# Peptides against a protein of PDB entry 1EBD, part 31

Target 1, 138 residues: chain A of PDB entry 1EBD
Amino acid sequence: KASYEGKVAAEAIAGHPSAVDYVAIPAVVFSDPECASVGYFEQQAKDEGIDVIAAKFPFAANGRALALNDTDGFLKLVVRKEDGVIIGAQIIGPNASDMIAELGLAIEAGMTAEDIALTIHAHPTLGEIAMEAAEVAL

## One batch from the design tools (peptide; made by RFdiffusion4, then SolubleMPNN)

Design b2_p13_2_s1 (from b2_p13_2, 5 letters changed)
Fold by OpenDDE base, seed 4:
Structure b2_p13_2_s1 (fold): chain B 138 residues (1-138), chain A 13 residues (1-13)
Amino acid sequence: as target 1 above (138 residues)
Amino acid sequence: VRRRRRTRAELEA
């Protein structure tokens, strides 16, 4: 966030039209395992009266995670039931800090769980877990 | 036309 806002500010100082416009800001903790989040947590959505599907998929079932012997944690998608739009995601596990970017993009673009489920992810990859979680949400 | 998966609601209909 700060880096992005700094870039916008620099552009404005240089006389270029620029504005901060984002829907969701990722939060990352570089722990072991890493933790990353973007958009709504399940409980936050519920507290606001949003009917959601919380689709969870464990790294223990991910082929790349198994190959790396790093299977702790999970990916959770928070999907609005009304239209299938992804409104949040949480990742605890290997490479969560980088993997959250796909889901940030999905949220910013107003994508659905189906959009991710129907996106080909390379096999085997950690990122494939997003596709698996999206399938759970369908 | 891109192939689409059926939603849960569609599967239950």
Scores: peptide ipSAE 0.032, ipTM 0.497, DockQ to the pose 0.024
Fold by OpenDDE base, seed 5:
Structure b2_p13_2_s1 (fold): chain B 138 residues (1-138), chain A 13 residues (1-13)
Amino acid sequence: as target 1 above (138 residues)
Amino acid sequence: VRRRRRTRAELEA
């Protein structure tokens, strides 16, 4: 957040038209396992009266995670029921700090769970878990 | 065995 705001500020000071126009800011904890989040948590959405699907998929069911012997945790998508738009995501597990970027992009772009589910993810990769969770949300 | 997914175009047709 601060880095992005710094870029916007620098551009504005330089006389370029620039504005802060982000929808979701990622948060990462570099623990073991890593934790990452972007957008709404399930309870936050519910507290705001948004009807959501919380689609969860475990790393224990991911082929790459199994191969790495690192199967702790899960990916959770928070999907608005009305239109299937992804409004939040949480990842606890291997490479969560980098994997959250895909979901940040999805949220910023207003993508649906279907968009992620229909995106081919390389096999076997940790990233497939996003596709799997998206399929759960359908 | 997972079924072949329909494309967006196929879903929207």
Scores: peptide ipSAE 0.023, ipTM 0.570, DockQ to the pose 0.027
Fold by OpenDDE base, seed 3:
Structure b2_p13_2_s1 (fold): chain B 138 residues (1-138), chain A 13 residues (1-13)
Amino acid sequence: as target 1 above (138 residues)
Amino acid sequence: VRRRRRTRAELEA
């Protein structure tokens, strides 16, 4: 966020038209397990009157997580019911800090849960959990 | 700018 704001500020100072957009900016905590978030939390969406599906899938059901003996946590997708568009995501678990980037891209591009569900993820990988959570939302 | 998923036909064009 701060880095992005710095770029916008530099452009403005240089006389270029620029604006800060806070859509799809990730937040990461490098704890054990790692925590990552992008876009809306479920409750934030509800507080704004957005009807959402919260689709959750646990790392305990992910083949790669099992193979790594690191199965704590889950991935949650926040999906707008009206059109299936992904508006938020949270990950608590292995490699959350890197995995959040896929979901940030999906939100920024206006992708749906179906778009993620129909994207082939390599097997077995931690990244499959995004596909699994997307299928829950369908 | 938000974009819809591209179809195979669009990818091959």
Scores: peptide ipSAE 0.024, ipTM 0.532, DockQ to the pose 0.104
Fold by OpenDDE base, seed 2:
Structure b2_p13_2_s1 (fold): chain B 138 residues (1-138), chain A 13 residues (1-13)
Amino acid sequence: as target 1 above (138 residues)
Amino acid sequence: VRRRRRTRAELEA
């Protein structure tokens, strides 16, 4: 966030039209396991009256996580029921700080759970967890 | 044309 805002500020100072305009800001805690979040938490969406699907997929069910012997945690997708649009994601697990980027992109682009579910992810990767969670949300 | 999977709701209908 700060880095992005710094770029916008630099562009503005240089006389270029620039504005901070984003839908979602990622938050990361570099703990062990890592924690990452972007967009709505399930309860936040509910508190705003948004009907959501919370789809959860554990790292323990992922082939790459098993191969790495690091299977703690899960990915949760928060999907708006009305149209299947992804409005939030939370990840606790290895590489969560990097994995959140795909979901940040999905939210910024207004993508659906189906868009991720139908995206081919390399096998075996931790990235497949996002795909699996998206399939759960369908 | 992109292929589409049926949702759970569509499969259960």
Scores: peptide ipSAE 0.031, ipTM 0.519, DockQ to the pose 0.023

Design b2_p13_2_s2 (from b2_p13_2, 6 letters changed)
Fold by OpenDDE base, seed 1:
Structure b2_p13_2_s2 (fold): chain B 138 residues (1-138), chain A 13 residues (1-13)
Amino acid sequence: as target 1 above (138 residues)
Amino acid sequence: VPRRRRSEAELAA
């Protein structure tokens, strides 16, 4: 967030029209396991009266995580029931800090759980867990 | 798992 805001500020100073107005700003904690979040948490959505599906998939069921012997945690998608649009995601586990970017893109683009479920992810990869969680949401 | 993607019209809506 701060780095991107700095870039926008630099561009504005250079005479380029620029603003920060995004739906999804990622938050990362570089702990072990890593924690990352973007968009709504399930409870935040519920508190705002949004009917959601919280789709959770564990790293213990991910082939790459098993191969790396690093299976703690999960990915959670927060999906709006009305239209299947992804409005939030949380990752606790290996490489969460990088993996959150795919989900940030999906949220900014207004993608659905179906869009991710139907996107081919390389096998075996940690990122494949996003597809698995998306399938849970369907 | 769905076997068909959404149409371009559905994606653009």
Scores: peptide ipSAE 0.025, ipTM 0.522, DockQ to the pose 0.048
Fold by OpenDDE base, seed 5:
Structure b2_p13_2_s2 (fold): chain B 138 residues (1-138), chain A 13 residues (1-13)
Amino acid sequence: as target 1 above (138 residues)
Amino acid sequence: VPRRRRSEAELAA
């Protein structure tokens, strides 16, 4: 966040049009398991009156997580019910700090759960869990 | 919703 804000500030000082979009700025905690989030949490969306689907998929059901013997946690997508647009994501589990980037990109691009569900993810990978969670939201 | 960078206002709608 601070790095991104600094970049935006530099652009503004240089006289270029710039804006900060806090919605798609990821937050990461490098714990064990790792925690990562981007966009809305489910409760934040509800507090703002957004009707959402919270689609959750556990790492215990992910083939790569099983192979790594690291199956703690889950991925959660926060999906707006009206149009299926992804507005938030949380990951607790292996490689969450890197995996959150895909979902940050999806949110920035205005993608839907269907867009992620229809994106081929390599099998078996941890990233495949995003596709699985997206399918839950459909 | 078009595939483009979204504003916070668009997300809150």
Scores: peptide ipSAE 0.015, ipTM 0.482, DockQ to the pose 0.203
Fold by OpenDDE base, seed 3:
Structure b2_p13_2_s2 (fold): chain B 138 residues (1-138), chain A 13 residues (1-13)
Amino acid sequence: as target 1 above (138 residues)
Amino acid sequence: VPRRRRSEAELAA
């Protein structure tokens, strides 16, 4: 957010047309394990009257996480029930800060859980957890 | 099929 706002400000100062557009801005905490979020939390969606599926998959069931002996945490997808569109995602676990980008892209593009579930991920990788969570939402 | 970028308003709709 701050980096983006800085870019907008610099462009405005230079006389170029620029505008701030807040859409699916990720939030990251570089703790151990890392925490990352984009879009709606489950409770936020519910508070706004959105009927959602919260699909959760643990790193303890991910092959790469097991191989790395780093299995704490999970990935959660927040999926709108009406149409299967992903509206939020949270990751607590290894490489969460980088992995959130795929889910941010999915949200911005209006993708469904099925879109991610049908996307081939390299095996074994931490990123497969997104596919696994998407399958839970189906 | 090309997908349109979603806005915050579209998320809330």
Scores: peptide ipSAE 0.023, ipTM 0.488, DockQ to the pose 0.158
Fold by OpenDDE base, seed 2:
Structure b2_p13_2_s2 (fold): chain B 138 residues (1-138), chain A 13 residues (1-13)
Amino acid sequence: as target 1 above (138 residues)
Amino acid sequence: VPRRRRSEAELAA
């Protein structure tokens, strides 16, 4: 967020029309395991009256995580039930800080769980966890 | 199907 706002400010100072307009701002904690979030948490969506599916997939069920001997955590997708649109994601696990980027893109673009589920992810990768969680949401 | 970028208003709807 701060880096993005810095770019907008630099453009404005240079005399270019620029505005801060973002939907999904990622938040990352570089702990062990890493934590990353973008968009709605499940309870936030519920508090706003959004009917959601919370789809969870554990790192322990992923072939790459097993190969790395780092299987702690999970990925959670928050999916709007009405239309299947992804509105939030949380990741606790190895490389969560990088994995969140795919889901940030999906949320910004208005993608559905089906869009992620039908996207081929390389095997074996941690990225497949997003695909698996999306399948759970269907 | 390709999707367009959403606004915060569309997200909340």
Scores: peptide ipSAE 0.023, ipTM 0.500, DockQ to the pose 0.159

Design b2_p13_2_s3 (from b2_p13_2, 7 letters changed)
Fold by OpenDDE base, seed 4:
Structure b2_p13_2_s3 (fold): chain B 138 residues (1-138), chain A 13 residues (1-13)
Amino acid sequence: as target 1 above (138 residues)
Amino acid sequence: VPVRRRSRAELEA
């Protein structure tokens, strides 16, 4: 967030259009397992009256996680039911700090769960869990 | 690169 805001400030100083999007800014905790979040949590969306699907997929069912013997946690997609748009994501597990970037991009671009589900992810990778969670949301 | 701020309204709509 600080780095992002710094870039926004630099662009503003340079006379370029810039803004801060606090919705698409990821939050990461480099714990073991790592925790990462971007956009809405399920309850936040519900509190705001947004009808959502919370699609959860465990790392215990991910081939790469199994191969790494690091299967703690899950990925959760928060998907707006009305149109399938991804409005939030949480990852607890291996490589969460890096994997959250895909979901940040998805949210920023207004992508749907279908967009992620239909994107081929390399096999076997931790990143496939995003695809699996997206399929749950369909 | 110009960056766009998105509002809650944009996500809720």
Scores: peptide ipSAE 0.013, ipTM 0.402, DockQ to the pose 0.135; fails the geometry check
Fold by OpenDDE base, seed 5:
Structure b2_p13_2_s3 (fold): chain B 138 residues (1-138), chain A 13 residues (1-13)
Amino acid sequence: as target 1 above (138 residues)
Amino acid sequence: VPVRRRSRAELEA
């Protein structure tokens, strides 16, 4: 967050229009399992009156996670019902700290669950879980 | 949440 704010400040000083969008700034805890989040939590969205789908997919159902014997946790997508736009994501599990970047990108770009569902993810990979969760949201 | 780019679904419509 601080690094991103510094970049925005530098751009502003340089005379370029720039704004901070805190919605797409990830938060990571390098625990075991790792935890990562970007955008809205489900309850935050509900508190703001946003009608959402919380699509959850467990690592226990992911082929790569099984192969790694690291199946704790899940990926959750928070999807706005009216248009299918992804507005938040949480990951608890293997490689969450890196995997959150894809979802941060998706949120920044205004992508939908369908966009992720229709994106080919290599098999077997941990990254497939994003696609699987997106399919749940459809 | 602001939408910065059109989604694939929107582009295909």
Scores: peptide ipSAE 0.020, ipTM 0.530, DockQ to the pose 0.151
Fold by OpenDDE base, seed 1:
Structure b2_p13_2_s3 (fold): chain B 138 residues (1-138), chain A 13 residues (1-13)
Amino acid sequence: as target 1 above (138 residues)
Amino acid sequence: VPVRRRSRAELEA
């Protein structure tokens, strides 16, 4: 967030029209396992009266994670039931700090769980877990 | 049959 706001400020100082306009800011903790989040947590959505599906898929069921012998954790998608739009995501596990970017893009673009489920992910990859979690939400 | 992709701009219109 600070880096992004700094970029916008630098562009404004340089005389370019620029504004901060975002929906979701990623948060990352570089622990072992890594933790990453973007958008709503399930309870935050419920507290605001949003009816959501929390779709969870474990790294223990991911082919790449198994091959790497690094299977701790999960990916969770927070999906609005009304229209299937992804409004949040949490990842605890290998490469969470990089993998969160796909979900950040999905949220900013207003994509649905179906959009992610219908996107072919390379096999076997850690990123494939996003597609698996999206299928759970359908 | 492919499903139609949606955008934030479209959903907010």
Scores: peptide ipSAE 0.020, ipTM 0.527, DockQ to the pose 0.070
Fold by OpenDDE base, seed 3:
Structure b2_p13_2_s3 (fold): chain B 138 residues (1-138), chain A 13 residues (1-13)
Amino acid sequence: as target 1 above (138 residues)
Amino acid sequence: VPVRRRSRAELEA
């Protein structure tokens, strides 16, 4: 966020068109396990009156996580019920800080849970957990 | 200026 705002400010100072977009700004905590979030939390969506599906899938059921013996945590997708659009995601677990980028892209692009569920992920990878969580939302 | 994205559903409407 700070880096993005810095770019916008620099562009404005230089006389270039600039815009600030706060949609899908990721937040990361580099703890063990890592925590990452983008878009709405489930409760935030509910507080705004958005009907959501909170689709959760554990790393304990992910093949790569099992192979790495690093299975703590989960991925959660926050999906708007009316149209299946992904409006938020949270990851607690291995490589969450990098994995959140795929979900940030999905939110920015207005993708649905079906879009992710139908995206082929390499096997076995941690990233497959996004597909698994998306399937839960269907 | 603030910019807002649109969902795929909104883009297709």
Scores: peptide ipSAE 0.018, ipTM 0.459, DockQ to the pose 0.169

Design b2_p13_2_s4 (from b2_p13_2, 6 letters changed)
Fold by OpenDDE base, seed 4:
Structure b2_p13_2_s4 (fold): chain B 138 residues (1-138), chain A 13 residues (1-13)
Amino acid sequence: as target 1 above (138 residues)
Amino acid sequence: VPRRRRSEAELLA
């Protein structure tokens, strides 16, 4: 957030058009396991009257996580039921701080759960959990 | 290049 705001400010100072809206800004806690979030939490969406699917997939079912013996936590996608658009994601688990970037991109691009589900993820990787959670949301 | 973060309204539209 701060780094991005700094870049936007620098561009504005340089005379380039720039704007910041505080949507899909990742939040990361570098704990063990790591925690990362972007966009809506399930309850936030519900409180705003958005009908959502909360698709959860555990790291215990991820091949790379198993290979690393680091299977705590899960990925949760918050998907708007109306059109399948991803509006939020939470990750608790290994490499959550980096993995959240894919989901931030997905939200910013207006992607659906189907878009992620149909994206080939390298096998075996932690990142496959995003694909698996997306499949749950379909 | 211009930098822009999308608004909530744009994401939910």
Scores: peptide ipSAE 0.017, ipTM 0.440, DockQ to the pose 0.126
Fold by OpenDDE base, seed 1:
Structure b2_p13_2_s4 (fold): chain B 138 residues (1-138), chain A 13 residues (1-13)
Amino acid sequence: as target 1 above (138 residues)
Amino acid sequence: VPRRRRSEAELLA
């Protein structure tokens, strides 16, 4: 957040009109396992009256996580039922702090679970877990 | 062209 605000300020000073909109701001905790989130939590969406699918996939079922012997945690996608649009994501597990960026991009672009499910992820990678969770949401 | 992020309203629309 602060880094992005600084960039927007620098662009404004350089004569480029810019505004900060606080949508899909990632939050990261560098614990073991790492925790990362972007957009809505499932309960937050429900509290606002949004019908959601919470699609969860465990790192214990991810080939790269198994190879690394680091299988604690999961990825959760929060998907709006009406149109399949991804409105939130949470990751607890290996490399969560970096993996959240893909999901932040997906949310900002208004992508659906289908868009991620149909995107080829390299095998074997931790990133495949996003595709697997997206398939659960279909 | 001004840089802008997608709004919450656009996300929820």
Scores: peptide ipSAE 0.017, ipTM 0.430, DockQ to the pose 0.126
Fold by OpenDDE base, seed 5:
Structure b2_p13_2_s4 (fold): chain B 138 residues (1-138), chain A 13 residues (1-13)
Amino acid sequence: as target 1 above (138 residues)
Amino acid sequence: VPRRRRSEAELLA
């Protein structure tokens, strides 16, 4: 967030029209396993009265995670039931710090779980867990 | 799992 705001400020100082326009700010903890989050947590959405699907897929079921012998954790998508739009995501597991970027993009773009489910992810990769979780949400 | 196919018009919008 601070880095992005700094960029916007720099552009404004340079005489370019610029404004902070974002929906979701990622948060990362570089622990083992890594933790990453963007947008709503399931409980936050519920507390705001948003009807959501929490679609969870474990790294233990991911082929790349198995090959790496690093299968702790999961990816969770928080999907608004009304329209299938992804409003949040959490990742606990390998490479979560980088993997969250895809989901941040999805949220910023207003993508649905179906959009992610229909996006081809290379096999076997950690990233395909996003596709698997999206399919759970359908 | 239900899947949709986007029309060309939707893709170009």
Scores: peptide ipSAE 0.028, ipTM 0.491, DockQ to the pose 0.049
Fold by OpenDDE base, seed 3:
Structure b2_p13_2_s4 (fold): chain B 138 residues (1-138), chain A 13 residues (1-13)
Amino acid sequence: as target 1 above (138 residues)
Amino acid sequence: VPRRRRSEAELLA
């Protein structure tokens, strides 16, 4: 967010058209395990009256996480129940700071849990946990 | 087919 705002400011100073867009801004905490979030948290959606499915899958069940002996945490998808559209995602676990980008893209594009579930992910990878969580939402 | 980028308002509409 701050980096993006800095770019917008630099472009404005240079006389270029620029605007700040806050749609699907990721938030990352570089702790151990890492934490990342984009879009709605489950409770935020509920507070706004959105009926959601919270689909959670643990890194302890991910083949790459097991191979790395780094299995703490989970991925959670927040899926709008009426149409299956992904409106939020949270990751606590290995490489969360990078993995959140795929889910940010999915939200920006208005993708459904089915879209992610049907996307082939390389095996074994940490990234395939997104596919597993999407299957939980179906 | 490529999808149009969705605003927060469009996502919740």
Scores: peptide ipSAE 0.017, ipTM 0.448, DockQ to the pose 0.129

Design b2_p13_3_s1 (from b2_p13_3, 6 letters changed)
Fold by OpenDDE base, seed 3:
Structure b2_p13_3_s1 (fold): chain B 138 residues (1-138), chain A 13 residues (1-13)
Amino acid sequence: as target 1 above (138 residues)
Amino acid sequence: SSREAFMAMFAAS
């Protein structure tokens, strides 16, 4: 199925030298706000000739972030246009260092933006922002 | 450095 194809694609991406570091190893900066990344940055994908959608959603629009009074930043999904597969993710904001794991899992599993968009996240949580960003990519 | 490049990418996001 599509998920299998996505998984194969994700594995191929992970095998690329520039992607190995960013797909296999999450990068975290414990600043305020925290920064976390896994997989491709948008510009990296473009430099490799991958046509991508960069879907951003701000923490200012996230209910949990509002409740925490910590709304700086955003989540960005880097989505390959051809098949909707998530190939990268960046988070600047609250709990980014922990939240990046879900997206790392999604990338390694070859999931699409649709997969994340259709995944119900508890409300209100910071994690909902991944679902919201995925919807932007659709 | 790698850290500088990383932060630059975030700053450009």
Scores: peptide ipSAE 0.090, ipTM 0.732, DockQ to the pose 0.035
Fold by OpenDDE base, seed 5:
Structure b2_p13_3_s1 (fold): chain B 138 residues (1-138), chain A 13 residues (1-13)
Amino acid sequence: as target 1 above (138 residues)
Amino acid sequence: SSREAFMAMFAAS
């Protein structure tokens, strides 16, 4: 966020048009396990009257996480029921700080859970947990 | 555990 704001400011100073604000700003805590979030939390969506599916998949069921013996936590997708669009994501677990980027992209692009579910993720990887969570949402 | 409690709190947000 701060880096993005700096770029926008620099471009403005240089006489370039200002960039459009991003909708999905990630938040990361480099704890053990790492925590990352982007977009809506489930309760936030509910508080705003959005009917959502909270699709959760545990790292304990992820092949790469098992191989790494690092299986604490989960990935959660917050999916709008009306159209299946992903409006939020939370990850607590290995490499959450990096993995959140895929979901930030998905949210910014207005992708659905189906889009992610149909995106082939390499096996075995931590990243394929996003695909698994997306399948839960279907 | 504290870790489990934290994860539960995070999930419930």
Scores: peptide ipSAE 0.177, ipTM 0.790, DockQ to the pose 0.024
Fold by OpenDDE base, seed 2:
Structure b2_p13_3_s1 (fold): chain B 138 residues (1-138), chain A 13 residues (1-13)
Amino acid sequence: as target 1 above (138 residues)
Amino acid sequence: SSREAFMAMFAAS
């Protein structure tokens, strides 16, 4: 967020049109395991009266995580039941800080769990966890 | 463990 705001400010100073307008701001903690979040948490959505599916997929079930011998954690998708749109994501595990970017993009674009589930992910990668979680949400 | 507890709390959020 700070970097994005800095870029907007720099562009404005340079005379280019720009605005701080975002839907999904990622938050990352470089702990062990790494922790990342974007959009709604499940409980936040419920507190606002949004009917959601919380789809969770563990790193322990991912081929790349197994190959890396780093299988702690999970990815959770928060999906609005009405239309299948992804409104939040949380990741705790290896490379969570990078993996969150795909889901930030998906949320910003208003994509559905089906969109992610039908997206081919390279094999074997940690990125497949997002695809697997999306399939759980279907 | 504290690591497991952290992950569990995150999952429940």
Scores: peptide ipSAE 0.218, ipTM 0.825, DockQ to the pose 0.024
Fold by OpenDDE base, seed 4:
Structure b2_p13_3_s1 (fold): chain B 138 residues (1-138), chain A 13 residues (1-13)
Amino acid sequence: as target 1 above (138 residues)
Amino acid sequence: SSREAFMAMFAAS
């Protein structure tokens, strides 16, 4: 089906990010837990010689995830060390397929970890995990 | 497959 083909294509793109063209294209696998990625994985950035900070925060430490009894996984921000710009993000966990959009926007706009850290997220929400990971990167 | 490679990257994270 067309939907499956599109999913496979998105996953392929995510596996080979481009510094210009493909950074902000999300890839999602609707597994349990869901997996979502946009931009660079940590190792991809390192392979290209980019010095990065990998900021990881677990859903087990997120209040909303605890309330939902769905705490498997994590959010990881891949942050370029020289300027703090977010160049990648990975989420495995609840609502990953929707949460990746915030991070895709951040990457496309050239935002820094500080920008996310200083953005107030409602409490308690799954989305707070992005803010928590951003604080780790500072 | 590309899907398997993608999932493997998550496993390594």
Scores: peptide ipSAE 0.321, ipTM 0.862, DockQ to the pose 0.046

